# Peptides against a protein of PDB entry 6TME, part 11

Target 1, 324 residues: chain A of PDB entry 6TME
Amino acid sequence: NRLKRAYIALQAWKKAFYSDPFNTAANWVGPDVCSYKGVFCAPALDDPSVLVVAGIDLNHADIAGYLPPELGLLTDVALFHVNSNRFCGVIPKSLSKLTLMYEFDVSNNRFVGPFPTVALSWPSLKFLDIRYNDFEGKLPPEIFDKDLDAIFLNNNRFESTIPETIGKSTASVVTFAHNKFSGCIPKTIGQMKNLNEIVFIGNNLSGCLPNEIGSLNNVTVFDASSNGFVGSLPSTLSGLANVEQMDFSYNKFTGFVTDNICKLPKLSNFTFSYNFFNGEAQSCVPGSSQEKQFDDTSNCLQNRPNQKSAKECLPVVSRPVDCS
Target 2, 324 residues: chain A of PDB entry 6TME as posed
Amino acid sequence: NRLKRAYIALQAWKKAFYSDPFNTAANWVGPDVCSYKGVFCAPALDDPSVLVVAGIDLNHADIFGYLPPELGLLTDVALFHVNSNRFCGVIPKSLSKLTLMYEFDVSNNRFVGPFPTVALSWPSLKFLDIRYNDFEGKLPPEIFDKDLDAIFLNNNRFESTIPETIGKSTASVVTFAHNKFSGCIPKTIGQMKNLNEIVFIGNNLSGCLPNEIGSLNNVTVFDASSNGFVGSLPSTLSGLANVEQMDFSYNKFTGFVTDNICKLPKLSNFTFSYNFFNGEAQSCVPGSSQEKQFDDTSNCLQNRPNQKSAKECLPVVSRPVDCS

## One batch from the design tools (peptide; aimed at target 1 H178)

Design b1_p10_8_s1 (made by RFdiffusion4, then SolubleMPNN; from b1_p10_8, 5 letters changed)
Fold by OpenDDE base, seed 3:
Structure b1_p10_8_s1 (fold): chain B 324 residues (1-324), chain A 10 residues (1-10)
Amino acid sequence: as target 1 above (324 residues)
Amino acid sequence: MSVAEEIKAA
């Protein structure tokens, strides 16, 4: 019965393929779905004597097509990996029936529409990768209520603000990069307990960096480059005891880059170029350390190469934003 | 390679 439903689903999906350059679905013939390329069967959790489709892996198949609603019949699927294809359309709501979903990777496709809220219905979801698509609209706050290990949202069309619920996330990796997010980084960011890597690159984020960033003691990568952030770097950044890669480049930051930041114990690369910083500690100067790399290019620093002109600096530096 | 590096390299 379960395999029959899977057969119906997989045949509907094959029919939804517009192009299969590698003939991945060439063997998708007949009722033996467990022999299908990219289809993986396992004993059912509720009955070990029953074989079910537990996983799909069509990664890098360059398949053009869409996800038909019949995929909702794959009720035993826990792993769904279809990255690096040319699937288009929306994620079917019928996937809500896949209550065992554990890893969902639809990255590097041509999916459109709002955030796939069906992902929020999966109680056991641990991995969500929807990056490199054309998803748009608001990010639902509820995404951060999920007990996810990783949340990949980068390279989409998401807009609006980052939800305040971000502080509830237990994810080790979160990417917002290359979207249309706006507003400030929520102060609740400091409440993220397991965060290792967070990436804000290439959005329309603005305002001051919240002091609470300094509470992210497990962060190894913090990249906020290519936004509209203003003000001084929070002094609390000295609390980032494990940060290795830090990038604040291409913003509108002002003020002084302090020793306490540049002397962070695990810091290997700190890029603060293309801002309006008017001073830096000696420890921040490129070449000052053999173990650390710094980039101070295109700021308002005195006696440093490749800085902005006084004409460019004066209007901004003379009107520093007070973040206090 | 960090996730940030991967994003920058893409």
Scores: peptide ipSAE 0.457, ipTM 0.945, DockQ to the pose 0.882
OpenDDE base, seeds 1, 2, 4, 5: peptide ipSAE 0.447, 0.454, 0.450, 0.447; ipTM 0.944, 0.944, 0.944, 0.943

Design b1_p10_8_s2 (made by RFdiffusion4, then SolubleMPNN; from b1_p10_8, 5 letters changed)
Fold by OpenDDE base, seed 3:
Structure b1_p10_8_s2 (fold): chain B 324 residues (1-324), chain A 10 residues (1-10)
Amino acid sequence: as target 1 above (324 residues)
Amino acid sequence: MTVAEEIKAE
């Protein structure tokens, strides 16, 4: 019975393929769905004597098509990996029936519409990858109430502010890069307990960096480059005991880059180029360390190469934003 | 490769 439902779903999906360059679905014929390429069966959790479709892996198949609503019949699927295809349209609401969903990867496709809120309905979801699509609109605050290990949102069309609920996230990796997020980074960011990597690259984020970033003791990668951040770097960044990669380039930061930041014990690469910093500690100077790489290019630093002109610097440096 | 490096490379 379950495999019959899976057959209906998979045949509907095959019909929804516009192009299958590698003939991935060529063997998708007949009732033996467990023999289908990219379909994986396992014993059902509720009855080990029953075989069910537990996983889909169509990664890198270059398939053009859409996800039909009949995919909601795949009620035993826990792993859904269809990255690097040309699937278009929206994520079907019928996928709410896939209550065992554990990993959902639809990255590098042509999906459109709002955030796929159906993903929020999956109680056991641990991995969400929707990057490299055309998803748009607001990010639902509820995404960070989920016990996710990773949240990949980069390279979409998301707008509005980052939800304050971010502090509730238990994710080790979160990407916001290459969207249209605006406003400030929420102060609640410092409450993220398990964060290792966070990426804000290439948004419209602004304001001062919250002091609470310094509470991210487990962060190894912090990239806030290519935004509109202003003010000085928080002195609390000295608390980033495990940060290895830090990038603040292509912002509007001002003030002095301190020893306490550049001497972070695990810091390997610190890029603060293309800002309006008017001073740096000797420990921040490129070439000052063999173990650390720094980039101070295109700031307002004295006696450093490749800096902005006084004409470019003066209007900004003379009007520092007070973040206190 | 870090996630940031991957994003920058693509």
Scores: peptide ipSAE 0.423, ipTM 0.933, DockQ to the pose 0.886
OpenDDE base, seeds 1, 2, 4, 5: peptide ipSAE 0.405, 0.412, 0.408, 0.408; ipTM 0.929, 0.931, 0.930, 0.930

Design b1_p10_8_s3 (made by RFdiffusion4, then SolubleMPNN; from b1_p10_8, 7 letters changed)
Fold by OpenDDE base, seed 5:
Structure b1_p10_8_s3 (fold): chain B 324 residues (1-324), chain A 10 residues (1-10)
Amino acid sequence: as target 1 above (324 residues)
Amino acid sequence: PSSSELEKAS
């Protein structure tokens, strides 16, 4: 009986709670698991006459505990939303049995260990949110082989390079922000077909921006701030016909910020502050447009306020990195 | 901060 297995799983999970401030699991008593708070039943896909546990929603429950292996008995779960709790430990490998997993949100918890590779075993996964945890190590390249709509990785401890497989992603939103990613952005990034928003904020990324970024025609948000990027902005950024928000602040960029970038047709906010740019087009000057907001603060620009000193600029500006 | 950092689906 599927509900009996679900009962075993849910009771094991209840036992794994250290704290349940809102008494969310208070009614988790007896065999009627479909009445449990945060447990949602639906007709089974293979037999509509059979009721199964199809979803878990414990979002914002502030539950402290861990995910026990017995959760692997929830084989009919397609939606697993447990964000904004205090769950710790690792994601159980037993969750590989949840072959219907469609949305997996464990964000804003205290999960640790490597990337939960069990997520890669789910053939139908569309939404993956593991942000605001303590996941560490390498991002598996295979994540981008998944047909995901969204990939939220931000605010973790991921390190190493961004996989070149990123170009295979069909995700509309990808966040890398606030990790320890290093190396260059892969040139394959330009192959992302459905990308709308990508965020690299606050990593240890370096090198030149790949020219292939300019192929991201559907991007509305591109944030590469707070990294170690060098060189000039690619001229191909003029291809970002739909970009609205663009941030390159807090890097080591040099060169000239061109009209072709600042005149992007959908651009509403362009921040390129805290770099070593030595020139900008008139269209890039803050206040030059009513429709666009620019920030050129703390560069090496002449006749602009709040710029770096000549002493700070000269060593960098005189030795521009050639990205060609 | 970018909206993408806080965006959630269903």
Scores: peptide ipSAE 0.035, ipTM 0.731, DockQ to the pose 0.210
OpenDDE base, seeds 1, 2, 3, 4: peptide ipSAE 0.033, 0.032, 0.032, 0.034; ipTM 0.731, 0.731, 0.722, 0.731; seed 2 fails the geometry check

Design b1_p10_8_s4 (made by RFdiffusion4, then SolubleMPNN; from b1_p10_8, 5 letters changed)
Fold by OpenDDE base, seed 3:
Structure b1_p10_8_s4 (fold): chain B 324 residues (1-324), chain A 10 residues (1-10)
Amino acid sequence: as target 1 above (324 residues)
Amino acid sequence: MTVAEEIKAS
């Protein structure tokens, strides 16, 4: 009975394909769905004697089409990987029936609409990848209440502020890059206990960086480049004991880049170019270390090459934003 | 490759 439902779902999906360049679904014929290319069966959790469709992997199939509501019949699917296709439309609400969903990867497609809130209904979800799509609107704050290992949101059309619930996230990797997020980074960011990599690249984020960033003891990558951040770098960044890659380039930062930041013990690359910094410690100077790479290009630094003109610097440097 | 590097490269 479960495989019959799966057959109905998969045949409906095949009918929803507009193009299958690699003929991936060519063998999607007949009731033996476990033989279908990209379909994986396993013993059911509730009855080991019954085979069920437990996984879908259509990664890199270049399939054009949409996800029909009949996919909700795949109630035993725990792994759904369909990245690098040309699927369009919205994520069906009927997928709420897939209560075993563990990994959901729809990245590199042409999905549209609001955040797929159906993902929030999956109690066992650990991996969510919706990057490189056309999802839009607000990010639901509830996403960070989920016990996710990774949250990939980059390269979409999300807007509004980053939810304050971010501090509740247990994810090791979170990407916001290349969206339309605005406002400040929430102070609650420092409460992210398991964070290793966080990427804010290419948004409309603004305001001062919260001091609480310095509490991210396990972060190895922190990239906030290409935003509208202002003020000085928080002195608490000296607490980033494990940061290896740090990028604050293409913002509106001012003030002095301190020795305590540039001497972070695991820091390998620190880019703070294209800002309005008016001073840097000697340890921040490019070429000062063999083990560390720095980029101080296009700031308001004295006696450094490739800096902004006084005309560009003066209006900004003379009016520093107080982040205290 | 870091996640950031991947994003920058894409």
Scores: peptide ipSAE 0.465, ipTM 0.948, DockQ to the pose 0.885
OpenDDE base, seeds 1, 2, 4, 5: peptide ipSAE 0.444, 0.450, 0.454, 0.444; ipTM 0.945, 0.945, 0.947, 0.944

## One batch from the design tools (peptide; aimed at target 1 L45)

Design b1_p11_1 (made by RFdiffusion4)
Pose (drawn by RFdiffusion4):
Structure b1_p11_1 (pose): chain A 324 residues (1-324), chain P 11 residues (1-11)
Amino acid sequence: as target 2 above (324 residues)
Amino acid sequence: SSEELAKHLFE
């Protein structure tokens, strides 16, 4: 009996609810699971006459609990939204039985430990949001082999390198912000198809920017701030024909900022503050344009306000890194 | 492991 399996799964889950501030599971009684708050039923995909539990949405319920293995019984679920709860522990391996999983959002919870590799087992997965948890350790490179449209990893404790496989991703949005990733951005980044937004804010990345970034002609947001990148901006960045938000602030970049970048057509907000740039094109000057917003604070630029001192600048400015 | 952890945090 199909809905009985859903009943057992949801009752096993309620048992694990230690605190439910909004009494969200108060009506989770009896066998009519489709009437349970946050449970969403629909016709079976292969038979419109059969009723199935197809979605779970408890966004913002602030429920402290954990996900028991019995949730593996919800075999028809394709949507799972639990943003802003207090669900703790790990994602049960039994969730690999949820073969229709399409969108999985566990953002802003209390999950911990290694990347939830059960997500790699879902053949229809398109949206994966694990941001704002305590996941840590290495990132499974094979994650970029899945045909994910969106990958949200920000605000975890992930470490080590960006996988070389990143160029295989078909994602339109990828966030790595606020982890402990290290090393270089892979040269394969130029092979990412469909990429519109990529956010690296606040990691431990370094090395020079790969010239292959310039191949991302559909990117609208490129934010590499608060890392440790060195070298000059690659001249290939003129290929970012669609970039609207570009932020390289808080790095160790040196050299010139040219109009090759500052005059990009759709570029509206270009922040390159807190680097070691010793020259900039006139068109790159903040306050100079009514359409474009720039920020050059704390660089090594003559005749500009709030720059680094000459004392701090000369050692770095006179020793540029050979990107080789 | 998640059950024991949830119990411990709750208490």

Design b1_p11_1_s1 (made by RFdiffusion4, then SolubleMPNN; from b1_p11_1, 3 letters changed)
Fold by OpenDDE base, seed 4:
Structure b1_p11_1_s1 (fold): chain B 324 residues (1-324), chain A 11 residues (1-11)
Amino acid sequence: as target 1 above (324 residues)
Amino acid sequence: SSLELAKKLAE
């Protein structure tokens, strides 16, 4: 009986709670698991006459505990939302049995260990949110082979390079922010055909921006701030016809910020502060447009306020990195 | 949608 297995799983999970400040699991008593708070039942896909646990929503419950291996008995779960709790430990490998997993949100918890590779075993996964945890190590390249709509990885401890497989991603939103990613952005990034928003904030990324970024025609948000990028901005950025928010601040960029970038048709905010740019087009000057906001603070620009000293600029500007 | 809800969370 599927509901009997669900009962075993949910009771094991209740026992794995260290704290339930809102008494969310107070009604988790007895065999009627479909009445449990945060448990949602639906007709089984293979037999509409059978009721199964199809979803879990424990968002914002502030529950302290861990995920026990018995959760692998919830084989009919397609939606698993447990964000904004205090769950710790690792994601159980037994969750590989949840072959219907569609949305997996464990964000804003205290999970540790490597990337939860069990997520790669789910053939129908569309939404993956593991942000605001303590996941560490390398991002598996296979994550981008998944047909995901969104990938939230931000605010973790991920290290190493961004996999070249990123170009295979069908995700509209991808966040890498506030990790320890290093190396260059892969040139394959331009192949992300459905990308709308990508965030690299606050990593250890370096090198030149790949020209292939300019192929991201559907991107509305591109944030590469707080990294170690060098060289000039690619001229191909003029291809970002739909970009609204663009941030290159807090890098080591040099060269000239061109009209072709600052005149992008949908651009509303362009921040390129805290770099080593030595020139900008008139269209890039803050206050030059009523429709666009620019920030050129702390560059090497002449005749602009709040710029770096010549002493700070000269060593960098005189040794531009050639990205060609 | 879960995506829309997720976008409301801080990055």
Scores: peptide ipSAE 0.028, ipTM 0.723, DockQ to the pose 0.029
OpenDDE base, seeds 1, 2, 3, 5: peptide ipSAE 0.022, 0.023, 0.025, 0.027; ipTM 0.669, 0.705, 0.709, 0.665

Design b1_p11_1_s2 (made by RFdiffusion4, then SolubleMPNN; from b1_p11_1, 6 letters changed)
Fold by OpenDDE base, seed 5:
Structure b1_p11_1_s2 (fold): chain B 324 residues (1-324), chain A 11 residues (1-11)
Amino acid sequence: as target 1 above (324 residues)
Amino acid sequence: SSLKLAEELAS
């Protein structure tokens, strides 16, 4: 019965393929779905004597097509990996029936529409990768209520603010990069207990960095480059005891880059180029350390190479944004 | 970093 449903689903999916350049679905013939390329069977959790389709792996298959609603018949699937294909359309709402979903990777496809809210219906979801698609609209705040290990949202068309619920996230890795996120980073960011890597690259984020960033004791990568951030770097950044890579480049930051930031104990790379910083500590100067790499290019620093002109600097430096 | 690895896998 369960394998029969899987057969119906997989045959419907095969029919939804426009192109299968590697003939991945060539052997998708007959009732023995467990022999299908990219289909993995396992004993059912409720009955070990019953074999069910537990996983799909079609990564890097370059398949063009869409996800038909019949995929909702794959009710035993816990692993769904279809990255690096050319699947288009929307994620079917019928996937809500896949209550065992644990890892969902649809990255590097051509999916469109709003955030796939069906992913929020999966109670056991741990890994969500929807990056490199054309998802648009608002990021639902509820995404951060999920007990996810990783949240990959980068390279989409999301146009919301970052939800304040971000502080509830237990994810170690979160990517927002290359979207259209706007507004400020929520102060609740400091409540992210397990955060190791967070990337905001290439959005429309603005305002001052919240002081609460300094509470991210486990963060190793913090990249806020290519946004519209203003003001000085928070002094609380001295609390980033484990940060290895930090990037604030291509913003509108002003003020002085302090020793307490540049002397962070695990700091390996610190890029603060293409801002309006008007001073830096000696410890921040590129070449001052063999263990640390700094980039201070295109700021308003005196006696440093490759800085902005006085004409470019004066209007901004003379009117610093007060983040207090 | 895990991010770089993840990006490479998705690219």
Scores: peptide ipSAE 0.026, ipTM 0.703, DockQ to the pose 0.030
OpenDDE base, seeds 1, 2, 3, 4: peptide ipSAE 0.024, 0.022, 0.023, 0.024; ipTM 0.689, 0.686, 0.692, 0.681

Design b1_p11_1_s3 (made by RFdiffusion4, then SolubleMPNN; from b1_p11_1, 5 letters changed)
Fold by OpenDDE base, seed 3:
Formats: structure tokens, sequence, C-alpha cells
Structure b1_p11_1_s3 (fold): chain B 324 residues (1-324), chain A 11 residues (1-11)
């Protein structure tokens, strides 16, 4: 039966624990898997008279170990939350058998290897959190073909370019922060119809910002800080009617920061420090508004405090990148 | 700030 399979899986997993500081699996004894700490049972979707393991929650258990292939026997699991542990190795391909997977959270672990492509096999997946691991290599473009609500990729070792398929994503929240992504932000970004929050912080992204960013009408948070972006801010950013938090700091932007950006109706924080901007509108000046916070530190602005020297500015400002 | 989830997740 299904619970017997679950027992085999869970006992195999217990054997794969190297350390269980809180004795989380201490009660993982005997066939009654539904009594196991962090194991949640529910009636099966196909037969309400059958009890199955529907969820795992081992969040914050500080467990050291790995995920054994026997976890593929947990075929009824829809919720898998094991964040803030010390699990290592790779995500088992056998998890492809978990066709009901809805939320997968393995964040804050020590997982390695390429992107866990097994996640792409789950037809009903809505939430994917793999942040704070050591996943590496290219991001599969197919990730954005999934009907995900959230995609958390930050604090990994992902490299290469952001796939152009990003425009197909229906996610409201996407994090790319603290990886090794390179290249330009795809122009297709403007097609992300449900996007509320996106962060690119601390990558190796470069080039001009695409004008299509201005089409993100529902975005409330846009952070592209700590990259290698060049050129002027797109004038189309005036279209970000709902943006509240915007950060372009620690880049190589040039040109003039316009009123149309700084007067965005929902803008509460706009950080454009540590760039090479050579002018700003009065509405962009820190302290000009009680409702908005601005940071213009370390640019090439005249008559502003804490700016770069002329020696630092001149080589960059005199050779602006044309993004047209 | 509850409206900056993505930033919080990146910290």
Amino acid sequence: as target 1 above (324 residues)
Amino acid sequence: DSLALAKKLAE
C-alpha cells in the first residue's frame, strides 16, 4: 500500500541523516508514518478512503544528510518543505514520480550540481524555492514555461545568460540575486504579465536596460543593483505606475535621471547611487520629498555631496554608451 | 516592509 511505500522512503531518508541535532526523526519508528514529526497525511485525491503522505515539513531542523532515491516512493507528496537544513548532494531524479508536487522548498541547504531539472517534470508545481544552495550552470529556459507563482533562485552559482523565455513566466516574484548571471536582461521581460517583484542584485549582468521594462505595470519591486549595466535609464520607466522600490545602484549608468522616473506615483524608495549619472531632476534630489527616499551618492552630479571625482567621472561620462 | 519580499529573500 501507499503508506508502506512511504515507510520505506522515510526509513531510507532517516538512514541518510548524518546529524539530527533536534532529534526530529527520533519518532520515525514503526509503520505509522502519519505520526512522524514533519510528516503530514491526508486523504488521497483519487481515493478519499485511503490515507497518504501528502506533505513533508522539516524546515529549520538543521539536519545534515542527503536525499536518497527512495524518496521517489512518496508519490502522493504535494508539499515538500525542507529549508534551513544541511542536506547535501543532488536532488534525486526519482522525485519525478511525485507528480502532485505543488510546493518545493529546498532553500538554505547545501545542494550542488546543475539546476534540478526534475522540478520541470512536475505538472502542478506552483512554488519553487531553491535559494541559498550551490546549484550551478545554466538556468534551463523551460523554467519559465512553468506556471509558477514564485521562482526563488538567489544565492546560488548559476551562470550564463537569463533565458529569453522569461517573458513567458507567470510568476509574481522572481529572484536572480547573488548568482553569476551574465549578458543583458532580455527584452522579453516586459511580457511578464503577473510580475510584482524581481531582483537581479549582485550578478554580472551588463548592457543597456531594455526599454520593455517600462511595460511591467504591476511591478512593485525592481532591483538591478550591483551589476555592470551601462547607458541611460530607459525613458519608458515612466510606465512603472506601481513601482515602490527601485534600485539601480552599483552599476555603470550614465546620463540624466529624469522627473518622469522620480515622480512615479507609487515610488517610495529610489536608489541610483554608485553610478556615473551626470545630472538629476530636482524631484530626484534626496530630501526633496517627504514621501519618497532617494540616494544619489557617488555619481557624477554637480553641486551634490559625496560624488565621484572629476578624474573618475570624465573617462566614463565623456564616452556614454548609446542604447538607442 | 512586507512589500519587498524579493529583497528580503535575497538578504
Scores: peptide ipSAE 0.223, ipTM 0.870, DockQ to the pose 0.023
OpenDDE base, seeds 1, 2, 4, 5: peptide ipSAE 0.169, 0.210, 0.023, 0.032; ipTM 0.855, 0.866, 0.697, 0.731; seed 1 fails the geometry check

Design b1_p11_1_s4 (made by RFdiffusion4, then SolubleMPNN; from b1_p11_1, 4 letters changed)
Fold by OpenDDE base, seed 4:
Structure b1_p11_1_s4 (fold): chain B 324 residues (1-324), chain A 11 residues (1-11)
Amino acid sequence: as target 1 above (324 residues)
Amino acid sequence: ESLELAKKLAE
């Protein structure tokens, strides 16, 4: 009965394919759905004697099509991996019936519309990858109430501010890169106790960096490059005891880059190029360490190569933003 | 248990 429902769903999906260049669904014939390419069966959780469709893996199949509502019949699916296809349209609301959803990867497709709020309905979701799509609008605050290990949102069309609920996230990896997020980074960011990697690259974020970033003791990668951040780097960044990769390039930062930042114990790469910094500690100078790589290019530093002209620097450096 | 098996199969 469960496999019959799965058959209906999978046949509906096959009909929703516009192109299958690798003939991935060529063997999607007949009732034996467990033999279908990219379909994985497992014993049901409630009855180990019953086989159910537990996973879909169509990664890298280059399939063009859409997700039909009949996919909601795949009620036993815990793993849904369909990245690197050409699926379009919206994520069906009928997927709310997939209450066992654990990993959902629809990355590198052509999905459109608002954030797929159906993902919020999955109580056991641990992995969410919706990157490299055309999702738009606001990020729902409730996404960070989920007990996710990873949240990949990069390369979409998300707008508005980052929700303050970000501090509730238990995710180790969060990517916001290459969207249209605006406003400040919420001060609640410092509450992300499990955070290892966070990427803000290429948004419209602005304002001062919150001091609370320095509370991210487990962060190894912090990238805030290609935004509109202003002011000085928070002195609290000295608290980033495990940061290895740090990038503040392509912003509007001013002030002095301190020893306390450049001497971070695990820091291997620190890029602060393309800003308006007017000074740096000796420990921040590129080539000052064999173990650390620095880039101070295109700032307002004296006696350093490849800096901005006085004409470019003076208007900004003379009007520093006070973040206090 | 079935989930873990599904993960192994999907890998």
Scores: peptide ipSAE 0.027, ipTM 0.702, DockQ to the pose 0.024
OpenDDE base, seeds 1, 2, 3, 5: peptide ipSAE 0.022, 0.023, 0.025, 0.026; ipTM 0.670, 0.683, 0.692, 0.695

Design b1_p11_2 (made by RFdiffusion4)
Pose (drawn by RFdiffusion4):
Structure b1_p11_2 (pose): chain A 324 residues (1-324), chain P 11 residues (1-11)
Amino acid sequence: as target 2 above (324 residues)
Amino acid sequence: SFADYYLSLFS
């Protein structure tokens, strides 16, 4: 009995609810699971006459609990939204039985430990949001082999390198912000198809920017701020024909900012503050344009306000890194 | 409806 399996799974889950501030599971009684709050039923994909539990949505319920193995019984679920709860512990391995999983959002919870590799087992997975948890350790490179449209990893404790496999991703949005990733951006980044937005804010990345970034001609947001990148901006960045937001602030970049970048057509907000740039094109000057917003604070630029001192600048400015 | 939204993902 199909809905009985859903009943057992949801009752096992209610038992694990330690605190439910909004009494969200108050009506989770009896066998009519489709009437349970946050449970969404629909016709079976292969038979419109059969009723199935196809979705779970408890966004913003602030429930403290954990996900028990019995949730593996919800075999028809394709949508799982639990943003802003207090669900703790790990994602049960039994969730690999949810073979129709399409969008999985566990953002802003209390999950911990290694990357939830059960997500790699779902053949129809398109949306994966694990941001704002305590996941840590290495990132499984094979995650970029899945045909994910969106990958949100920001605000965890992931460490080590960006996988060389990133160029295989078909994702339109990828976020790595606020982890402890280290090393270089892989040269394969130029092979990412469908990429519109990529956010690296606040990691421990370094090395020079790969010239292959310039192949991302559909990118609208490229944010590499608050890392440790060195070298000059690659001249290949003129290929970012669609970039709208570009932020390289808080790095160790040196050299010139040219109009090759500052005159990009759709570029509206270009922040390169807190680097070691010693020259900039006139068109790159903040306050100079009514359409484009620039920020050059704390660089090594003559005749500009709030720059670094000459004392701090000369050692770094006179020793540029050979990107080789 | 939710059912239309759900079915649309696999159409």

